Peptides against a protein of PDB entry 4LZF. Designs and how they scored, part 38

Target 1, 155 residues: chain A of PDB entry 4LZF
Amino acid sequence: GGRLVVFPNGTRKELSADGQTVKVMFFNGDVKHTMPDQRVIYYYAEAQTTHITYPDGMEVLQFPNNQTEKHFPDGRKEITFPDQTVKTLHPDGREESVLTDGTIIQLNPDGSKVIQFNTGQREIHTADFKRREYPDGTVKTVYSDGRQETQYPTG

## One batch from the design tools (peptide)

Design b1_p27_1 (made by RFdiffusion4)
Fold by OpenDDE base, seed 4:
Structure b1_p27_1 (fold): chain B 155 residues (1-155), chain A 27 residues (1-27)
Amino acid sequence: as target 1 above (155 residues)
Amino acid sequence: SAEELAEEETALTEELEEAHEKFAEIT
């Protein structure tokens, strides 16, 4: 059998029989689990949010709307939105979103944007132009000055 | 002892407060 301590303020602490798991049920409804693998699972009752911390510095947030955020020790973040879009935030400021249809959207620190469509088309946005690359090798560029250029595949 | 339990109760309350502070910083 485990051990249960009930404090006067209503907080409860439960130790597993092996002593490897600790469960604290706070008086406000929050719950903290310390696991044998040293991960800590904290549940915020009011926010209905779960926060998991790992010994390596990895953190995971699970929100009540089914959004999940992973915070990596290197500063990278990975957000899985309720619609299952996955957004990665890199420490260098680069952002990448993978849509459920396989479209990939990259935002670069310089403000440029690259869209890799699921159709195999690619679109590049810069301050100077928008460029559409087609699977057949055709490239259409619309410049900021309104000029348009089409490059046809060679061969 | 009763004193040890009171100290642990205090420590757990502080842990709760720290968790909420951290949560507010992360979210």
Scores: peptide ipSAE 0.472, ipTM 0.918, DockQ to the pose 0.886
Fold by OpenDDE base, seed 5:
Structure b1_p27_1 (fold): chain B 155 residues (1-155), chain A 27 residues (1-27)
Amino acid sequence: as target 1 above (155 residues)
Amino acid sequence: SAEELAEEETALTEELEEAHEKFAEIT
């Protein structure tokens, strides 16, 4: 059978019969599960937050508001917001947001921005211009000097 | 033994503290 140890401070440690699963219930209400696959599930009682660590170095945070954060070993962070928007933070400083309507917003380290609309239109923002690309191949550019240019698709 | 139990209790308290330190760094 399993083993339960109760410490004088109120912390409890439960071992499975096979010894592959360990459950610690800390005196503050935190709970730690060590799984056979070496995944560690830590529950922070006060914050009501679950923190999962994986052997490969991936970490997952699950917040009480239904936000989920994945911290990848390469330094990438993926945030799933309560509204199901997914934001990816890349180690190079690039940010990408995927909205529930299929719109993709990319923020580049140089300050440029690319929006891929769900309509198939794309908008590119740079220091020099704002450009709208249309599915028909039409491109409209507004330059920082106020010049406007329309490029028509070559039929 | 009672000494081993006290040592394990201390180690689990330190583990709790380290978990909270890591949590503060991540959040």
Scores: peptide ipSAE 0.472, ipTM 0.917, DockQ to the pose 0.880
Fold by OpenDDE base, seed 3:
Structure b1_p27_1 (fold): chain B 155 residues (1-155), chain A 27 residues (1-27)
Amino acid sequence: as target 1 above (155 residues)
Amino acid sequence: SAEELAEEETALTEELEEAHEKFAEIT
């Protein structure tokens, strides 16, 4: 069977029968689980936050407002907001947001912006132009000098 | 032994303190 140790300060340590799972219940209400796969699940009682660490260096934070953050070993971060918007921060400075309606917004390190609408339209913003691409193959470009160009699909 | 139990209790308290220090750096 499992083993429970109760310390004089009120901290408790529970061992599984196979010894592969360890649960520590600290005197302050924090809880640490060490799993057979070497994941560590730490619950901060005061902050009501769960922190999961993986052997590969991945970390997951679960906040009391239902925000979740994933920290990848390559330096990428993925934030799931309470409204279910997902924002990815890349190590190169690129940011991508996926909205609940399926719209994707990309911010590039050079300051350019790409919006992929759920309608299949795409909009590209650069220092020199704003371009709108339509599902039918029509492309409209408005240049910074006020010039406009329309490219029609090859019929 | 009683000494081993006291050492383990101390080590678990230090682990708690280290976890809170790391948490403060992340959040």
Scores: peptide ipSAE 0.464, ipTM 0.916, DockQ to the pose 0.871
Fold by OpenDDE base, seed 2:
Structure b1_p27_1 (fold): chain B 155 residues (1-155), chain A 27 residues (1-27)
Amino acid sequence: as target 1 above (155 residues)
Amino acid sequence: SAEELAEEETALTEELEEAHEKFAEIT
């Protein structure tokens, strides 16, 4: 059978019968599970947030508003917002957001922005221009000086 | 022993504090 230890401060520690799972119920309501696979599941009672740490250095945060954050060992972060938008933060400073409608927004370290719309249109924003590419091959460019150019598909 | 329980209680309290420090850094 498992073992339960109750400390004077009200903290409780429960060991599984095999000794491979440890559950600590802290006096403040926090709960820590140490699992056989060496993952640690910590629940912050006041914040109602779950923090999972993995032996490879991956971390997962689960917030009460249904936001989830994954911190990868390579320094990448993936945020799933309550609306199910997924934002990826890359170590190089690149950011990518995937919206629920399939739109992809990329922010590049150079300050450029690329939007891939679910309609197949693509918009590119740079310091010098905004360009919209259409599925039919039409390309419209608006330069920072106010000049406009339209390239039509060669049929 | 009672001493071992007191030491373990202290260690678990320190672990709680460290967890909250880390949480404050991440959030």
Scores: peptide ipSAE 0.486, ipTM 0.922, DockQ to the pose 0.899

Design b1_p27_1_s1 (made by RFdiffusion4, then SolubleMPNN; from b1_p27_1, 12 letters changed)
Fold by OpenDDE base, seed 5:
Structure b1_p27_1_s1 (fold): chain B 155 residues (1-155), chain A 27 residues (1-27)
Amino acid sequence: as target 1 above (155 residues)
Amino acid sequence: SAAELAREQRELEEELERERKKLAEYT
């Protein structure tokens, strides 16, 4: 069967009968689960935070405020905020936020910004201009020098 | 043995400390 080891400092280590699951209950209240699939689930008792590590290098942090952070092996990070906004940080420096209303905000490494509104409108910000694209095909551009241009759809 | 138990206890204490340091890096 399973076995339980109780250490003098109060830490407890429980092994499943098959040896595939290990549970360490540290004297401070922290808990570490090693699962058959080699996931390691660490619970920080004081912080009420869960840290999951996967064999492929994936890491997941779950905070008590319902924020979740995923750290991918390729260096990408995905943050799900308590309001369910999802922000992705890419290794190339690109950032993308998906709002609950469907709006997508992209920050590019070159400093440009793109907003894809849930209405189908798109706004592009660069050093040289702000551009608004409308679902009907109309495009309005305001340049940094104050010039404005409108491009009308042809079809 | 008592010595083995003591060694494993120390290893677990060191692990706990490492994990606490990791958390501090994330928060």
Scores: peptide ipSAE 0.423, ipTM 0.907, DockQ to the pose 0.913
Fold by OpenDDE base, seed 2:
Order: structure tokens, then C-alpha cells, then sequence
Structure b1_p27_1_s1 (fold): chain B 155 residues (1-155), chain A 27 residues (1-27)
């Protein structure tokens, strides 16, 4: 069978019979599970937050408001908000949000913004212009100087 | 032994403090 060690401070350590699973129940209510696959699951009792670490360097945070954050070994972060919006932060500074309706919002390191609407329309914001691309191929541009340009599709 | 138990308890206390510090970095 497994083994249970109870320390004088109230911390408890439980080992599985095969020794591959370790559960530490800290005196403050925190819980740490070390799994056979080397995944470590730490539960912060006061914050009601779960932190999972993987041997490849992946980390997952689960907050009590149902927000989840994934920290990838390459430095990328993926945040799933309570409303199920998914935001990806890339190491180069690019940010992408995928809304529940399928809209994608991209913020680029140069300050430009691209919105891919679920309707197939695309909107590009730069320092110099705002551009709307339509599914039929029409492109409307409003420049910062107030000039407007419409480009019509071929055919 | 009692000394071994005391050492392991300290190690677990130190681990707890490290983890609490990590949480503070995320929140």
C-alpha cells in the first residue's frame, strides 16, 4: 500500500504504493501533486488557483474566475478569459484575440491593428490609414489626412 | 529519525514559501 507521513507542523505527505505519485498537503491548505508523467499540480488554497508545470517547461494557471493562462516554453502566452475569448501574446510583441463570434483582433508590434470579422470583412489600422476590405474584393481606405480611396474588385 | 523528519519538514516549508512567491509573480 501507499505511505502517509504526517509532520509535526501539520503538513502531510502521501506516497502511492508504486512511489510514482506524491501528494503533499501543506499545513496552510495548499496541495502539491507530483504525477508519474512528471507533471506537478500545485493548488493554492487561499487564492483558489491551480498551477500546473510540465517537464517541457509548459505552465498552466487556472484562476477561480475561470481564467486560464498557458505559458509556453517559447515565451508565448495564451489566456482564455472567463467569456471564452482567447488571447495569445507572442514573444515578438504581437497579440491576437479570438472572440467567441469568430472575430480575430491582431495587435502588431509596430502599433498597427488588424481585425478579421466573422463576416469575412477585414479592417487594418495603421498610423497613416484605416482600411476596410470587403468579401467582394472592394477596399476602402481613409487616410490620416482625410483623403478617401475606394478600390473596386476586378471582374 | 527525528532529525531526518525535522530536515524534511524544513525542506517542505521552504518549498511552500517558494511556491507562494511564484504565485505573487503571477497575480
Amino acid sequence: as target 1 above (155 residues)
Amino acid sequence: SAAELAREQRELEEELERERKKLAEYT
Scores: peptide ipSAE 0.421, ipTM 0.906, DockQ to the pose 0.911
Fold by OpenDDE base, seed 4:
Structure b1_p27_1_s1 (fold): chain B 155 residues (1-155), chain A 27 residues (1-27)
Amino acid sequence: as target 1 above (155 residues)
Amino acid sequence: SAAELAREQRELEEELERERKKLAEYT
């Protein structure tokens, strides 16, 4: 059978019969599970937050508002917001958000922004212009100086 | 032994404090 140790401070430690699972129930209500696959699941009772750490360095945070954050060993961070938007933060400073409607918003380290709409249109924002690209090949550019340019598809 | 139990309790208290500090880094 398993083993249960109850400490004077109220903390409890439970070992599975095979010794592969350890559950610590801290006196403050926090709970730590060490699993056979060596992942560690820590629940913060007051914050109602779950933190999972994996042997490869992956970390997952689950917040009470249903936001989930994944911290990858390569430095990438992926945030799933309560509305199910997924935002990826890349180590190079690039940010990418995928909306539930399929729209992709990319923020580049140079300050430029690219929106790939679910309609197939793309919008590019730079310091010098805002450009809208249409699926038919039409491109409309509004420059910061107020000039407007339309490029029509060759055909 | 009672001494071993007391040591393990202290180790778990220290672990709890370490984990709380980690949470503070994320929030």
Scores: peptide ipSAE 0.425, ipTM 0.907, DockQ to the pose 0.900
Fold by OpenDDE base, seed 3:
Structure b1_p27_1_s1 (fold): chain B 155 residues (1-155), chain A 27 residues (1-27)
Amino acid sequence: as target 1 above (155 residues)
Amino acid sequence: SAAELAREQRELEEELERERKKLAEYT
């Protein structure tokens, strides 16, 4: 069987029979699990937040409002909002949001913006123009000087 | 021993404080 130690301050430590799983129940209500795969699961009782750390440096936070944040070893961050929108922040400064309808919004470090609509249309915003690309191959561009250009598909 | 129990209790108290500090970095 396992082993249970109860400390005078009220903290409890439980060891599995094989010693590979350790559960600490702190006197303040926090709980820490050390797993055989070396991941650590910490529950903060007051904040009702779960923090998971992996041996490769990956970290996952789960907040009481149903928001989840993943911090990758390469510096990338992925936020899943309560509405299930997923926002990715890349180390190069690029940001991508994936909406529940499949629309993807990309913000680039140079200030350009790309929207990939769920309809297959794409819109590109730069300092010089706004461009709409259609699934049939038509491309409409409105330049910053007011000039408009339509490029028709070759068929 | 009583001394070993007291040392382990202090180590766990220090661990709790370290984890609370980590939470403060995210919230």
Scores: peptide ipSAE 0.418, ipTM 0.905, DockQ to the pose 0.885

Design b1_p27_1_s2 (made by RFdiffusion4, then SolubleMPNN; from b1_p27_1, 11 letters changed)
Fold by OpenDDE base, seed 2:
Structure b1_p27_1_s2 (fold): chain B 155 residues (1-155), chain A 27 residues (1-27)
Amino acid sequence: as target 1 above (155 residues)
Amino acid sequence: SAAELAREEAELQEELEEERKKLAEYL
């Protein structure tokens, strides 16, 4: 059988019969599970937030609003918003958002922005222009000076 | 022993405080 220790302050520690799982129920309502795979699941009772730590250094936060954040060992972060948009923050400063409709929005470290629409169109935003690329190869550019250019697939 | 239990209780209290500090870094 398992073992239960109850401390005078009200904290409880439960060991599984195989000794592979440890559950600590803190007096404040927080709960910590140490699993056989060495991941640690901590539940913050007041914040209603779950924090999972993995042996490789990955961390996962689950918030009560259904937002999930993954913090990777390489410094990358992946945020799944309540609307199921997924935003990835890369260590180089690049940010990518994948919308539920398949649209991808990329923010680059140089300040440029690329939108890959679910229609196959792509829009590139720079300091100098906005460019729309169409699946047929047509490219329309609006420059910051107001000049417009259209490039057709046939040249 | 009672002394061992008291030490473990103190360690778990410290762990709780550390975890609360970690949460505060994310909120």
Scores: peptide ipSAE 0.360, ipTM 0.886, DockQ to the pose 0.914
Fold by OpenDDE base, seed 3:
Structure b1_p27_1_s2 (fold): chain B 155 residues (1-155), chain A 27 residues (1-27)
Amino acid sequence: as target 1 above (155 residues)
Amino acid sequence: SAAELAREEAELQEELEEERKKLAEYL
């Protein structure tokens, strides 16, 4: 059988019969599980937040509002928002958001922004212009000086 | 022994305080 230790302060430590799982139930309601695969699962009772650490250095935070944050060993961060939008922060400074409708928003380290709409239209924002590209090949550009230009498809 | 249990209790108390400090870094 397993072993249970109950401390005077109310903290409890439970060892599985095989010794592969350790559960600590702290007096404040926090719970720490050490799993056979070496994952550590910490539950913060007051914040209702779960923090999972993996042997490879990956970390996962699960918040009570259903937001999830993944911190990868390579420095990448992935946030799944409550609305299921997924935002990826890359080590090079690039940010990418994928909306539930399939729209992709990219923020580049050079300050440019690209929106790939689910309609097949693309919008490019730079310091010098905003450009809308249409599926038919039409391109509309609004320059920072207020000039507008339309390029029509060849044909 | 009672002394061993008292030491383990103190270690677990310290661990709790460390984890609470980590949480504060994410909030």
Scores: peptide ipSAE 0.352, ipTM 0.884, DockQ to the pose 0.899
Fold by OpenDDE base, seed 4:
Structure b1_p27_1_s2 (fold): chain B 155 residues (1-155), chain A 27 residues (1-27)
Amino acid sequence: as target 1 above (155 residues)
Amino acid sequence: SAAELAREEAELQEELEEERKKLAEYL
């Protein structure tokens, strides 16, 4: 059998029979689980948020609105929004969002933006132009000066 | 012992405060 210790302040500590799992139930309602694999699961009762830490430095936050954030040891962050959009934040400042319809939006550190539509169209936004590339090879460019250019596929 | 229990209680209190501090960095 496990062991339960109840402290005078109301905090409780439960040890599994094998001693590999520790559960602390804090007096404020927070709960900490230390698992055999050394991951730590902390539940914040008031915020209804779960924070998981892994031995390799990976962290996962689960919010009550169904948002999940993963913090990778390399500094990358992955946010799954309530609508199931997944946004990846790279250490170099690049951001990539994958929408539920399959559209991919890339924000580059230079401020440029690339949208890969689920239709196969691609749109490139720079300081100088917006360019739409079509699956048939047509390319339409609208420049910042208002000039428009259409490049037709060769052939 | 009572002293050991009191020390462990204090350590767990400190741990709670540390975890709350971590959460505050994300919220």
Scores: peptide ipSAE 0.358, ipTM 0.885, DockQ to the pose 0.910
Fold by OpenDDE base, seed 5:
Structure b1_p27_1_s2 (fold): chain B 155 residues (1-155), chain A 27 residues (1-27)
Amino acid sequence: as target 1 above (155 residues)
Amino acid sequence: SAAELAREEAELQEELEEERKKLAEYL
């Protein structure tokens, strides 16, 4: 059978019969599970937040508002917001947001921005211009000096 | 033994404090 240890401070430690699962119930209501796959699941009772740590260094945070954050070993972060928008932060400073409507917003380390709309249109923002690309091949550019250029599809 | 339980209790207390510090970094 399993083993239960109850400490004087009220903390409890439960071992499964196979010894592969350990559950610590802290006196403050926090709970730590060590699983057979070596992931550690920590539940913060007051914050109602779950923190999962994987053997490869991956971490997952689950907040009570349904926000989820994944922290990858390479320093990348992936945030799923309550509205189901997914934002990825790359170690190089690049950020990408995928909206629920399929729109993708990319922020580049150089300050440029690319929006891929769900309509198939793309908008590129740089220090020098804003450019709109249309599915028909039309490209409209507004330069920082106020100049505008339209490129029409060939054919 | 009572001494072993006291040591493990102290270790678990320290772990609790460390985990609470980690949470504070995320909030």
Scores: peptide ipSAE 0.356, ipTM 0.884, DockQ to the pose 0.916

Design b1_p27_1_s3 (made by RFdiffusion4, then SolubleMPNN; from b1_p27_1, 11 letters changed)
Fold by OpenDDE base, seed 4:
Structure b1_p27_1_s3 (fold): chain B 155 residues (1-155), chain A 27 residues (1-27)
Amino acid sequence: as target 1 above (155 residues)
Amino acid sequence: SAAELKAEEEKLLKELEELKKKLAEIT
């Protein structure tokens, strides 16, 4: 059978019968759970935060406000906010947010911004202009100098 | 043995302190 060790300070260590699962329940309420697949689940009682570490270097954080963060071994981060917006932070500095309505917002390292609206419209922001692309192929550009240009679809 | 139990308890206390540091890093 499994084993339970209770230490004088109140910390408990539970071992499964097969020895593949180890659960440490610290006297402060924190928990470390080592699983057969070698993932380790940390629970921080005061912060009510769960931290899962995987043997490949993947980490998952679950916060009490329902925010979840995935930290990939390549340095990429994926944040699911309480409102279910998903933001991806790329190692090159690019950020991409996917809203629940399907809108995608991209922030590029050069400071440019691209919004792909759920309507099929696309907006591009640069230092020099704001450009709106419409599903029919019309493109409207407002330049930083105040000039406006409309490009009509071909065909 | 009692000595082994004490040593393991001390190890777990150190681990708890390390976990506190990890929490501070991720918060």
Scores: peptide ipSAE 0.208, ipTM 0.822, DockQ to the pose 0.838
Fold by OpenDDE base, seed 3:
Structure b1_p27_1_s3 (fold): chain B 155 residues (1-155), chain A 27 residues (1-27)
Amino acid sequence: as target 1 above (155 residues)
Amino acid sequence: SAAELKAEEEKLLKELEELKKKLAEIT
């Protein structure tokens, strides 16, 4: 059977019968679970925050406001905001946001921006132009010098 | 020991403070 140790300070330690699971309940309400797969689950009682660490270096944070963060070993971060927008931060500085309506916004390290609308339209912003691409193949470009160009689909 | 577990708790609380700081940088 499992074993429970209660310390004078109120801290409790539970050991599974096989010794593969360890649960420490600190006197302040914090909890640490060590699992057989070597993941460690921390619960911070005051902050109502869960922090999971994996052997490969991945970390998952769950906040009381319903925000979730994944920190990947390669330095990538994925944030799911309370509104369910998902933002990915890449190590190269690129950022991608997926909105709940399916729109994807990409911010590139060079300052360019790409928006993939849920309608199938795409908008590209650079220092030199703004370009709108339509599903029918039409492309409209407005250059920084004020020139405008429309390219029609070949039919 | 109980003292070792208490020291671990203090370490976890410090880690939480660091995580809160990271959150503030994102929001």
Scores: peptide ipSAE 0.195, ipTM 0.800, DockQ to the pose 0.188
Fold by OpenDDE base, seed 5:
Structure b1_p27_1_s3 (fold): chain B 155 residues (1-155), chain A 27 residues (1-27)
Amino acid sequence: as target 1 above (155 residues)
Amino acid sequence: SAAELKAEEEKLLKELEELKKKLAEIT
């Protein structure tokens, strides 16, 4: 290494020989790494959580249960759950979930919901209707008043 | 110097407290 400073309270600061990497080991067990690419990696010892900040404003959280959260500079968030489902929260209020089986669930700001099934079927939910689209081109709509209609595929 | 070391120690202590506060907001 380049330099080690040990403070009276037990906190330790390690500098690389080139000065590009700084590691602070706090007396409570927390660790802060400043990297050459200017990202900062903080480890919370008690929570066993890693928090990474990037120069562009990106933040990444890694939890002990294997959940990961990405906070983008534009306000978008991407959550990877322990089961590997990925949920994206957009600044406009839109939410998208990608399930491990390939199913995509979209919640729109207008309250509508779209499910793209891994089978190729798509379901659209609005205040006025639920619509199922089939791979063969058939479309079935059930309206809120109970009316149903079917649009048949064209050859 | 001893004064510089003390000032850096206090700065790091303040940073630790701020980071712990941030953790509480995240969890």
Scores: peptide ipSAE 0.208, ipTM 0.821, DockQ to the pose 0.912
Fold by OpenDDE base, seed 2:
Structure b1_p27_1_s3 (fold): chain B 155 residues (1-155), chain A 27 residues (1-27)
Amino acid sequence: as target 1 above (155 residues)
Amino acid sequence: SAAELKAEEEKLLKELEELKKKLAEIT
């Protein structure tokens, strides 16, 4: 059987029979759960937030509004918003959002923006122009000076 | 022993305070 220790302040510590799982239930309702795979699960009772830490440095945050954040060891962050949009923040400053409809929005470190629409159209935003690329190969560019150019597909 | 139990309780109390600080950094 496992072991239960109850401290005078009301904190409880449970050890599994194999000693591989340790659960600390603090008197304030917070919980620390150490698992056999060495992940540690923190539950903050008042904030209703779960924080999981992994041996490789991965961290997962689960917020009460259903937002989830993954913090990767390489510095990348992946945020799943309540609406299920997934935003990835890369260490180089690039940001990518994947919407539930399949649209992908990329923000590049140089300030350019690329939108890959679920229709197959792509829009590119730079300091100098906005460009729309169509699945048929048509490309429409609106330059910052107001000039417009349309390139038609050949064939 | 009673002394060991008290020491563990104090350790856990310190850990709780550290966890509260971590939470404040996250939220």
Scores: peptide ipSAE 0.213, ipTM 0.824, DockQ to the pose 0.859

